# Designs tried in a protein design run: peptides against a protein of PDB entry 3HUF. Part 208

Target 1, 320 residues: chain A of PDB entry 3HUF
Amino acid sequence: MWIIEAEGDILKGKSRILFPGTYIVGRNVSDDSSHIQVISKSISKRHARFTILTPSEKDYFTGGPCEFEVKDLDTKFGTKVNEKVVGQNGDSYKEKDLKIQLGKCPFTINAYWRSMCIQFDNPEMLSQWASNLNLLGIPTGLRDSDATTHFVMNRQAGSSITVGTMYAFLKKTVIIDDSYLQYLSTVKESVIEDASLMPDALECFKNIIKNNDQFPSSPEDCINSLEGFSCAMLNTSSESHHLLELLGLRISTFMSLGDIDKELISKTDFVVLNNAVYDSEKISFPEGIFCLTIEQLWKIIIERNSRELISKEIERLKYA

## One batch from the design tools (peptide; made by RFdiffusion4, then SolubleMPNN)

Design b2_p26_5_s4 (from b2_p26_5, 11 letters changed)
Fold by OpenDDE base, seed 3:
Parts: structure tokens; sequence; C-alpha cells
Structure b2_p26_5_s4 (fold): chain B 320 residues (1-320), chain A 26 residues (1-26)
């Protein structure tokens, strides 16, 4: 989200969130959803227009800001952004920090980008929330991104957490739920005047972890917990691969169960399968190898004695 | 500083009046 602040009380000492939209900036406007009052005698009645675009798909992958357009409203002394005069037709900016000087005002409006990028685990939830979040200047998507700051957990009562949720947790992404998104939508009007009223996602995250026994106390409890073990995985999901890497596993990939030869079995402690393959192919599993799902592996990893538990299962099946 | 700000305000008001005059003459 874009946040503006200013020196010299020209913004009345307030920090303001700018959502996607158009704002008239000047000394003789009243603060509302489309106007920013700036208190200075050297500023025109209507001085500039700020236009913030909705996030692009590219912004979701880069964590870049919504495009910020500044137009001077034909003032005597013009408008500058980062010490450069704004062109007659307006200029667009993708920098994360903008110093906006209105005319000869000695104080600048400082605009800065607070990165928030929300990944969804479920396409239906994305479809429900994406439009509203984009109108807040929040990029949204389904695919994993290094720019992702928040992850929306699917609340299905009584279901195991998804691989996406597991990976988001280990990646130290802030896990949120629909309640946080609702809360964020409720405060939209209040944060226009005070950016400090933005809801803290970390509180939501702490509550999710505390109230769900499927999460360890911290990602650090699971990261490298299986260091020294080797697994083979069906090449179905990049997130699954990255999850297993974060556990400290050496990973071999295969395309079909038929590719699991005696050599692979000799070098592999266990095979990780998706639920569909596990359920359909359970009868055709190679002899002498431990096969499990990622969800079954996760249930072992969240235990304090995960290494001992996995070792016992490996031993049980190698000698069965 | 206050006298400079007042001069700047007077210069902006003059510019606005000159602009309004041009827009009426066009």
Amino acid sequence: as target 1 above (320 residues)
Amino acid sequence: DEEEEKKLEEEEEKWEKEKEKKEKEE
C-alpha cells in the first residue's frame, strides 16, 4: 500500500494510506476519499493530481508498488518528484519512495510503499477476495512468489492443512484467514486519515498457530529437522519439492512408480507421494520402501521426536 | 519566512488570475 507523510505539519501530522484511485491535492480541498488537503501558503488551491493504479499481475511476482501517477494542475511553480519536475502530461512512478514537492513549499510529501502481497491457497477464495484487495492496492495470486508477504489459509473445518499452507509457514510467510480479510475491509475508511489503524496481521497469525495443533510453535522447529535423510518424490509440485528441501532432505525425483528401481531404493529412506497416487497405487508400491503422503510426513515432522519417529518407520519397512 | 510565504501566495494568486483571464480570452 502507498502511505504518505509530510514534514512541517503540512499534512496535519497525519500519515495517510492512499488506495488505488484519484486524489486532488491542494490547500483549498477538504480531506476525503478523493482529496488531500495540504496546509501551506505556497501551494496552489488545486495543485496536483495523484492517481494510483490497481496492482498488476507483475506486481504480485515482484512485490513492486502500484503505479503512482503525478500530474501538475498547471501551477506557477510546478510539481517535483524526486527532485525532477513533473512533465506537462504527468509522469508515472514505480519507485518505492517518492519525495513530492509542491511548488516552492519547503516541506515535501513523502510517499513510501509498504509491501503487502497476498497468496491464496484456494482459487475460490481468490475469486471472492481479489477484487476487494486489488482496490486496496494489494497484489493477489495463487502461485508461489518470493514477493508473497501473506498467505490465506483455507478454513475447512476438520481438514488437514494443505501443502501450500505448510510451505508458507516454513517460508515464514504471515498466514492469515478470512477473518483478517474481513477486518481489513472494515477499517478501509478509518485508515484514510490514520495509517497506524492498519490491522496487524501478526496478531492474526499468532492466533492461528496457537489455536491449531497442526502447526509447530515456530518454522525453526521443522527447518532442517530431517537433515541427513533422503527421499524420492513424484515430480508433481514445485511447492512440495521446496517444502522437502526446507526440511533438509536430499530429494530424488521420479515421473512414475515404475521408475523406482533397486538402485533408487538403496539410496532412498522413503518415498513421498501425493494423496491421489497414494490411494490409487497403494497395492503396487515397491517392496522394501516406505511410502507416505506429504500430509503423513507433516504429522511426523510437527512432533518433537520427528527424527526418531521417521527412523522407526524406515526400519520397520526395510526389514518387513 | 512569513513575508516570503506571503509573497509566494501573492504570486500564485496573480498566476491564477492571469490563467483565468487567458481562459476567458480564448
Scores: peptide ipSAE 0.260, ipTM 0.835, DockQ to the pose 0.266
Fold by OpenDDE base, seed 4:
Structure b2_p26_5_s4 (fold): chain B 320 residues (1-320), chain A 26 residues (1-26)
Amino acid sequence: as target 1 above (320 residues)
Amino acid sequence: DEEEEKKLEEEEEKWEKEKEKKEKEE
């Protein structure tokens, strides 16, 4: 989201969130959803127009800002952004930091981008919330991204957490739910005067972890917990691979169960399969190797003695 | 949201008309 602040008292000492939309900026406007009052005698009554675009798909992957357009409203002294005069037709900016000078005002408006990118695990939830979140200047998507800051967990009562949720947790993404999204949708007006009133997702996250026994106490409890073990996985998802990597596993990939030969078995402690392959191919598993799903592995990983548990399961099948 | 955008457009159009009027009177 874009946040503006200013030197001196020209913004009344307040920080403001700018959501996607159009804002008239000037001395003789009243602060509302579409107007930014600037307290200076050196600026025009209506001085500039700020237009913030909704986030692009690229912004989700890069964590880049919503495009910030500035137009001078044909003022006597013009408008500058980062010491450059705004063109007659307006200019667009993708920099994360903007110093906006209105005419001869001795104080600048400082705009800065606070990165927030929300990944969804469920396409249906994305379809429901994406529009509203985009109107908050929050990039959204389904795919894993290094720019993701938050992850929406689907609350299905009695279901195991998804691989996406497991990975989001281990990569220290803030896990949120629909209740937090609902709360975000209501704050748009309240944060106009004070950007600090933006809701903290950490409380939502803490409550999710506290109320769900499928989570460890911290990501640090699981990261590198299986260092020294080797697994083979079916080349299924990037998230599954990254999850296993975060566990400290040495990973070999195979394309089919038929590729699991005696040599691979000799070098591999266990095989990780997706649920569909595990359920369909149970009868076809190679002898002398421990095969499990990611969800079954996760149940072992969340235990304090995960290394001992996995070792016992490996030994049990190697000597059976 | 659409009504607010439309009000903004109408206010902008009024401002442009007032500005054009001022520019013609100067």
Scores: peptide ipSAE 0.112, ipTM 0.696, DockQ to the pose 0.058
Fold by OpenDDE base, seed 2:
Formats: sequence, structure tokens, C-alpha cells
Structure b2_p26_5_s4 (fold): chain B 320 residues (1-320), chain A 26 residues (1-26)
Amino acid sequence: as target 1 above (320 residues)
Amino acid sequence: DEEEEKKLEEEEEKWEKEKEKKEKEE
């Protein structure tokens, strides 16, 4: 989201969130959802127009700012951004830090981008929330991105967490739920004058982790917890591979259960399958190897003695 | 500083009045 602050008292000492939209900036405007009052005698009554665009799809992958357009309202002394005079038709900016000078005002408005990028695990939830979040200047998507700061978990009562949720947790993204999204939707008006009133997602995350036994206490408890073990995985998803890699596993990939030969079994401690293959092929599992789903593996990993549990299960099948 | 600010304000008010005059003459 864009946040503006100013030197001196020209913004009354307040930090303000600028959501996507158009703002008239000047001395003789009243602060509201479309106006920014600036207290200076050296600026015009209506000095500039700020326009913040909604996030682009590219912004979701890069964590870049919403485009910030500045137009001078034909003032005598003009408007500058980063010491450069704004063009007569206005200019657009993608820098994360903007120093905006209105006319000859000795104090600058400092605009800075605070990155917030929300990944969704569920396409239905994305469809429900994306529009509202984009209107907050928050890029949203389904695909994994290095720019993601938050991950929306779907609350299905009694269901296991998804691989996406597991990976998001290990990647140290802030996991949030629909309750946080609902809260975000209510604060839009309250944060106009005070950016500090933005709800802390970390509290929501802490509550999710504390109240859900499907999460370990920290990602660090699971990262490299299976170092020294080897698995074979059905080549299903990049997220599944990255998840197993973060566990410290040496991973071999295969395309079908028929590719699991005696040599692979000799080098592999266990086989990781997706739920569909696990349920359909239970009768045809290779002898002498431990086969499990990612969800079953996760249930072991969240235990404090995960290495011992896996070792016992491997041993049980090798010596049976 | 106060005299310079007042001069700047007067210069901006003149500019605004000149604009309002042009918009009425067009």
C-alpha cells in the first residue's frame, strides 16, 4: 500500500494510507477519501492530483507498487517528484519512494510503498476477495510468488491443511484467514487519517498457529528436520517438491509406480504420493518400501520426534 | 520567511485570478 508522510506539519503530523483512487491535493481541500489537505501558504488551493492505480498482475509477482500518477493542476510553481518537474500532462511513477514537492513549499510529501501481496490457496476465495483487496492496493493471486507476504488459508472444518498452506508456512509467509480479510474490509475509512490503524496480520497468524494443531510452533522446527533421509516423489507439483526440499530431503522423482525398481528402493527411505494415487494404488504398493501422502508426512513432521517416528516406520517395513 | 510566504501566497492568488479570468473569456 502507499503511505504518505510529510516533513513539518503540512500533513498535520499524520501518516496516511492512499488506496487506489484519485486525490485532489491542496491547501483549500478537506481531508476525505478523495482529498488531501496540505497546510502551507506556498501551495495552491488545488495544487495536484494524485492517482493510484489498482495492482497489476505483474505487481503480484514483483511486489512492485501500484502505479502512482501525479498531475500538476496548472499551478504557478508546478509540482516536482524526486527533484524532477512533473510534465504538463502528468507523470507516472513505479519507484517505491517518492519525494513530492508542491510548488515552493519547503517541506516535501514523502510517499513510500509498503509491500503487501496476498496469495490464495482456494480459487473460490480469490474470486470472492480479489476485487476488494485490489481496491486496497493489494495484489492477489493463486500462484506462488517470491513477492507474497501473506497466504490465505481456507478454513474447512475437519480437513487437513493443503500442501500450499504447508509450503506457505515453511516459506515464512504470514498465514491469514477469512476473518482477517473481513477485518481489512472494515478498516478502510479508519486508516484515512492514521496509517498505524491498519490491522496487524501477525496477530491473526499467531492465533491460527496457536489454535490449530496442524501447525508446528515455528517453520524452523520443520526446516531441515528430515536432513539425511531420501524420498522418491511422484512428479505432481513444484510446490510439493519445494516443500520436501525445505524439509532437507534428498528427492528422486518418478512418473509412475512402475518406475520404482529395486535400485530406487535401495536408495530411498520412503515414497511420497498424492492422495489420488495413494488411494487408487494401495493394493499395488511396492513391497519393502514405506509409501505415504504429503499430508501423512506433514502429520509426522509436526511432531517433536519426527525423525524417530519416520525411522521406526522405515525400520518396520524393511525388517517385516 | 513570513514575508516570503506572504509574497508567494499573493503570487499564487494572482495566478488563480488570471486563470479564472481566462476560463470566463473562453
Scores: peptide ipSAE 0.258, ipTM 0.835, DockQ to the pose 0.245
Fold by OpenDDE base, seed 5:
Structure b2_p26_5_s4 (fold): chain B 320 residues (1-320), chain A 26 residues (1-26)
Amino acid sequence: as target 1 above (320 residues)
Amino acid sequence: DEEEEKKLEEEEEKWEKEKEKKEKEE
């Protein structure tokens, strides 16, 4: 989201969130959803127009800002952004920091991008929330991204957490739920005057973790917890691969269960399978190797004695 | 500083009035 602040009293000492939309900026406007009053005698009554676009799909992957357009409203002294005069037709900006000078005003409006990118675990929730979140200037998507700051957990009552949720947790992404999204949808009016009124997602996250026994106390309890073990995985999911890497596992990949030869078995402590392969091929598993799903592995990892538990399972099957 | 701000205000008001005149003559 874009946040504006200014030195001195030109913005009345307030920080303001600018959502996607159009704003008239000037001395003789009243603060509302479409106007920004600037208190200075050296600026025009109606000085500039700010237009913030909705996020692009690219912004979800890059964590880049919503496009910020500035147009001077044919003022005597013009408008500058980052010391450059705004062109007659207006200019667009993709920089994360904008120093906006209105005419000869000695104080500048500082606009800065606060990155918030929300990943969804399922397409149904994305379809439900994406439009509203985009209208808040929040990029949304389904795929893992290095720019993701928040992850929406799918609340299926009584189901195990998904691989996406597991990975988001280990990646230290703030896990949120529908309650936080609902709250975000209501803040649009209240944050006009004070950007500090943005809801803290960390409270939502703490409540999710506290109320769900499928989470460890911290990501640090799981990160590298399986260092020194080796696994083989069917090359089906990049997210699953990254999850296993965060556990400190050495990973070998295979294309089919038939590719699991004696050499691979000799180098591998266990095989990680997806649920579909595990359920369909359970009878055809190679002898002398421990096969499990990611969800079964997760249940072991969240235990304090995870290394001992895995070692016992490996031993049980090597000597069976 | 206050006198300079007042001059800037007067210059801006003059520009606005000149603009309003041009828009009425077109």
Scores: peptide ipSAE 0.260, ipTM 0.838, DockQ to the pose 0.326

Design b2_p26_6_s1 (from b2_p26_6, 8 letters changed)
Fold by OpenDDE base, seed 5:
Structure b2_p26_6_s1 (fold): chain B 320 residues (1-320), chain A 26 residues (1-26)
Amino acid sequence: as target 1 above (320 residues)
Amino acid sequence: LENLSDSLSDEEKEKIAAEENKKEKE
């Protein structure tokens, strides 16, 4: 999201969130969803127009800002951004930090980008929320992204957490739910005067973890917890691979259960399968190897004695 | 000259800018 602050109390000592939209900036406007009052004797009544675009798909993957357009409203002294005069037709900016000078005002408006990218685990949830979140200047998507700051957990009553949720947790992404998204949708008008009124996602996250026994106390309890073990996985999911890497596992990949030869078995402690393959191929598992799902592995790794538990299961099946 | 601007109060900076804007509007 874009946040503006200013020197010399020209914004009344307050920070403001700028959502996607158009703002008339000047001395003789009233603060609302489309106007920014700037209190200075040295600026025009209507001085500039700010236009913030909705996030692009690229912004979701890069964590880049919504495009910020500045146009001077034919003022005597013009407008500058980062010490450069704004062109006659206006200019567009993708820099994360903008120093905006209105005419000869000695005080600048400082605009900065606060990165917030929300990943969804479920396409139906994305479809429900994407439009509203984009209108808040929040990029949204389904795919894993290095720019992801928040992850929406799908609440299905009585279901295990998904691989996406497990990975988001271990990656230290802030897990949120529908309650946080609902709260975000209500604050749009209240944050006009005070950007600090933005909801705390960390409080939502703490409440999710506290109320769900499927999470360990911290990501650090699971990261590298299986260091020194080796696994083989079906080459199906990048998130599954990254999850197993975060556990400290040595990973081999295979395309089918038929590719699991005696050499691979000799070097592998266990095989990780997706639920569909596990359920369909259970009768044809290779002899002398422990096969489990990611969800079964997760139930082991959230325990304090995960290394002992996994070792016992490996031994049990090696001698069976 | 740069050091003189840093010594001015915010009120003095605003007065100077307002006076410059008046002189250029005349």
Scores: peptide ipSAE 0.029, ipTM 0.569, DockQ to the pose 0.049; fails the geometry check
Fold by OpenDDE base, seed 2:
Structure b2_p26_6_s1 (fold): chain B 320 residues (1-320), chain A 26 residues (1-26)
Amino acid sequence: as target 1 above (320 residues)
Amino acid sequence: LENLSDSLSDEEKEKIAAEENKKEKE
């Protein structure tokens, strides 16, 4: 989201979030969803127009800012952004930090980009929330991205957490739920005068982890916990691969259970399968190798003695 | 429903996201 602050109390000492939309900036406007009052004698009654665009698909992957357009409203002394005079037709900016000078005002408006990108685990929830979140200037998507700051977990009572949720936790993404998204949607007008009224996602995250026994106490308890072990994986998602890497595993990939030869078995401690293959192929598993699902692996990884548990299962099947 | 994210390829997830983004613009 874009946040503006200003020197010399010209914004009444408050920070403001700028959502996608158009704002008239000046001395003789009242603060609302389309106006920014600036308190200075050196500023015109109506001085500039700010236009924040909705996020692009690219912004979800880059964590880049919503485009910021500035137009001078034919003022006597013009408008500057980063010491450059704004052109007659207006100029557009993609820099994360903007120093906006209105006319000859000695105090500047400082605009800065606070990155917030929300990944969804469920396409139906993305479809439900994407429009509202984009109108807040928040990029959204289903795919993994290095720019993602938050991950939406689906609350199904009594279900196992998904691989996407496991991976989001281990990569230290803030896990949120539908209750947080509902709260975000209600604060749009309240944060106009005080950007600090934005809901704390970390409090939501702490409550999710505290109330769900499927999470370890910390990502650090699981990261590299299986260092020195080797696995082979079949028909896993990209998130599944990255999850196994974060566990410190050496990973081999194969296309079918028939590709598991004696050479692969000799180099592999265990095989990771998806639920469908595990349930259908239980009878046809290669002898002398431990096969499990990611969900079964996760149940072992969250235990304090995960390395000992894995070692015992490997030994049991190697000597059977 | 929970296993849907694990069952979809990155390409399928991208396609779904692109189709939803298109519906929101109509």
Scores: peptide ipSAE 0.000, ipTM 0.197, DockQ to the pose 0.014
Fold by OpenDDE base, seed 3:
Structure b2_p26_6_s1 (fold): chain B 320 residues (1-320), chain A 26 residues (1-26)
Amino acid sequence: as target 1 above (320 residues)
Amino acid sequence: LENLSDSLSDEEKEKIAAEENKKEKE
């Protein structure tokens, strides 16, 4: 999201969140959803127009800012952004930091981008929330992204957490739920006057972790917890691969269960399968190898003695 | 003239800019 601050009292000592939309900036406007009052005698009554675009699909993957357009409203002394005079038709900016000078005002408006990108675990929740979140200047998507800051967990009562949720937790993404999204949808007006009124996602995250026994106390409890073990997996998802890497596993990939030969068994401590393959192929599993699902692996990983539990299961099947 | 502008307080700079903006309304 874009946040504006200014030196001196020209913004009343407050920071403001700018959502996608159009803002008239000047001395003789009242703060609302479309106006920014700037308190200086040196600026025009209506000095500039700021236009913030909705996020692009590219912004979800890059964590880049919503495009920021500045237009001078035919003022005597013009408007400058990053020491450059704004053109007559206005200019568009994709920089994360903007120093906006209104005429000869000695104080600048500093606009900075706070990255917030929300990944969804399921397409139904994305379809429900994407429009509202994009209107807050928040990029949204389903796919993994290095720019992802938040992950929406689906609150299905009695379901195991998904691989996406497990991976989001281990990569230290803030896990949120529908209650946080609902709260975000209500704050749009309150954060105009004070950006500090933005809801804290960390409180939501702490409550999710505290109330769900499927999470360890921290990602650090699981990261590299299986260092020194080797697994094989079907080359099905990059997310599953990245999850197993974060556990410290050496990973071999195969295309079919028929590729699990004696050589692979000799180098592999266990095989990780998806639920569909695990359930359909149980009868055809190679003898002498431990096969499990990611969800079964996760149940072991969250235990304090995970390494001992895995070792016992590997030994049990090697001598069977 | 440029060196004198750096010695002015922010309040004095704002006052000068405000006086220049008043002259355009006349």
Scores: peptide ipSAE 0.029, ipTM 0.574, DockQ to the pose 0.031
Fold by OpenDDE base, seed 4:
Structure b2_p26_6_s1 (fold): chain B 320 residues (1-320), chain A 26 residues (1-26)
Amino acid sequence: as target 1 above (320 residues)
Amino acid sequence: LENLSDSLSDEEKEKIAAEENKKEKE
């Protein structure tokens, strides 16, 4: 999201969130969803137009800002952005920090990008919320991204958390739910005068973790918890691979169960499978190796004695 | 001129800017 603040009293000492949309900026406008009052005698009654575009698909992957358009409204002294005069037709900016000078005003409006990118675990929830979140200047998507700051878990009552949720947790992404998304939809008017009124996602996250026994107390309890163990994984999911890496596992990849030879078995402590392969191929598992799903592994990892539990399972199957 | 601007208070800077903006709008 874009946030603006200003030097001196020209924005009344307040920070404001700018959502995607068009804003008339000037001395003789009233603050609302489409106007920004600037308190300076040196500024024109209607001085500039700010237009913030909705997020692009690229912005979801890069964490880049929504495009910020500035147009001077034919003022005598023009408008500058980062010491450069805005062109006659307006200019567009993708920099994360903008110093906006209105005419000869000695005080600048400082616009800065607050990164917020929401990954969804469920395509139906993405379809439901994406439009509203994009209108808040929040990029949304399904795929893993290094720019993701928040993750919407799929809440199915009585189901195990997904691999996406497990990975988001270990990656220290703020896990949120539909209740937080509903709250975000209500704040659009209240944050016009005070950007600090944005709901804290960390409180939502704390409540999710506290009320769900499928989460450990912290990501740090699980990160590198399986250091020194080795696994083989079917090359099906990048998220699954990254999850196992965060556990400190040495990972070998294979394309089929037939690639699991005696040499691989001798070097591998256990095999990690997806649910579909586990359920379909359980009768054909290689002898002398422990095979489990990621969800079964997760149930072990969240235990305080995870290393001892895995060691016992490995030993049990080597002598079976 | 640049060195003079650093010595002016924010109120003086705003006043100068307002006077310039007025003179050039007239």
Scores: peptide ipSAE 0.030, ipTM 0.583, DockQ to the pose 0.050

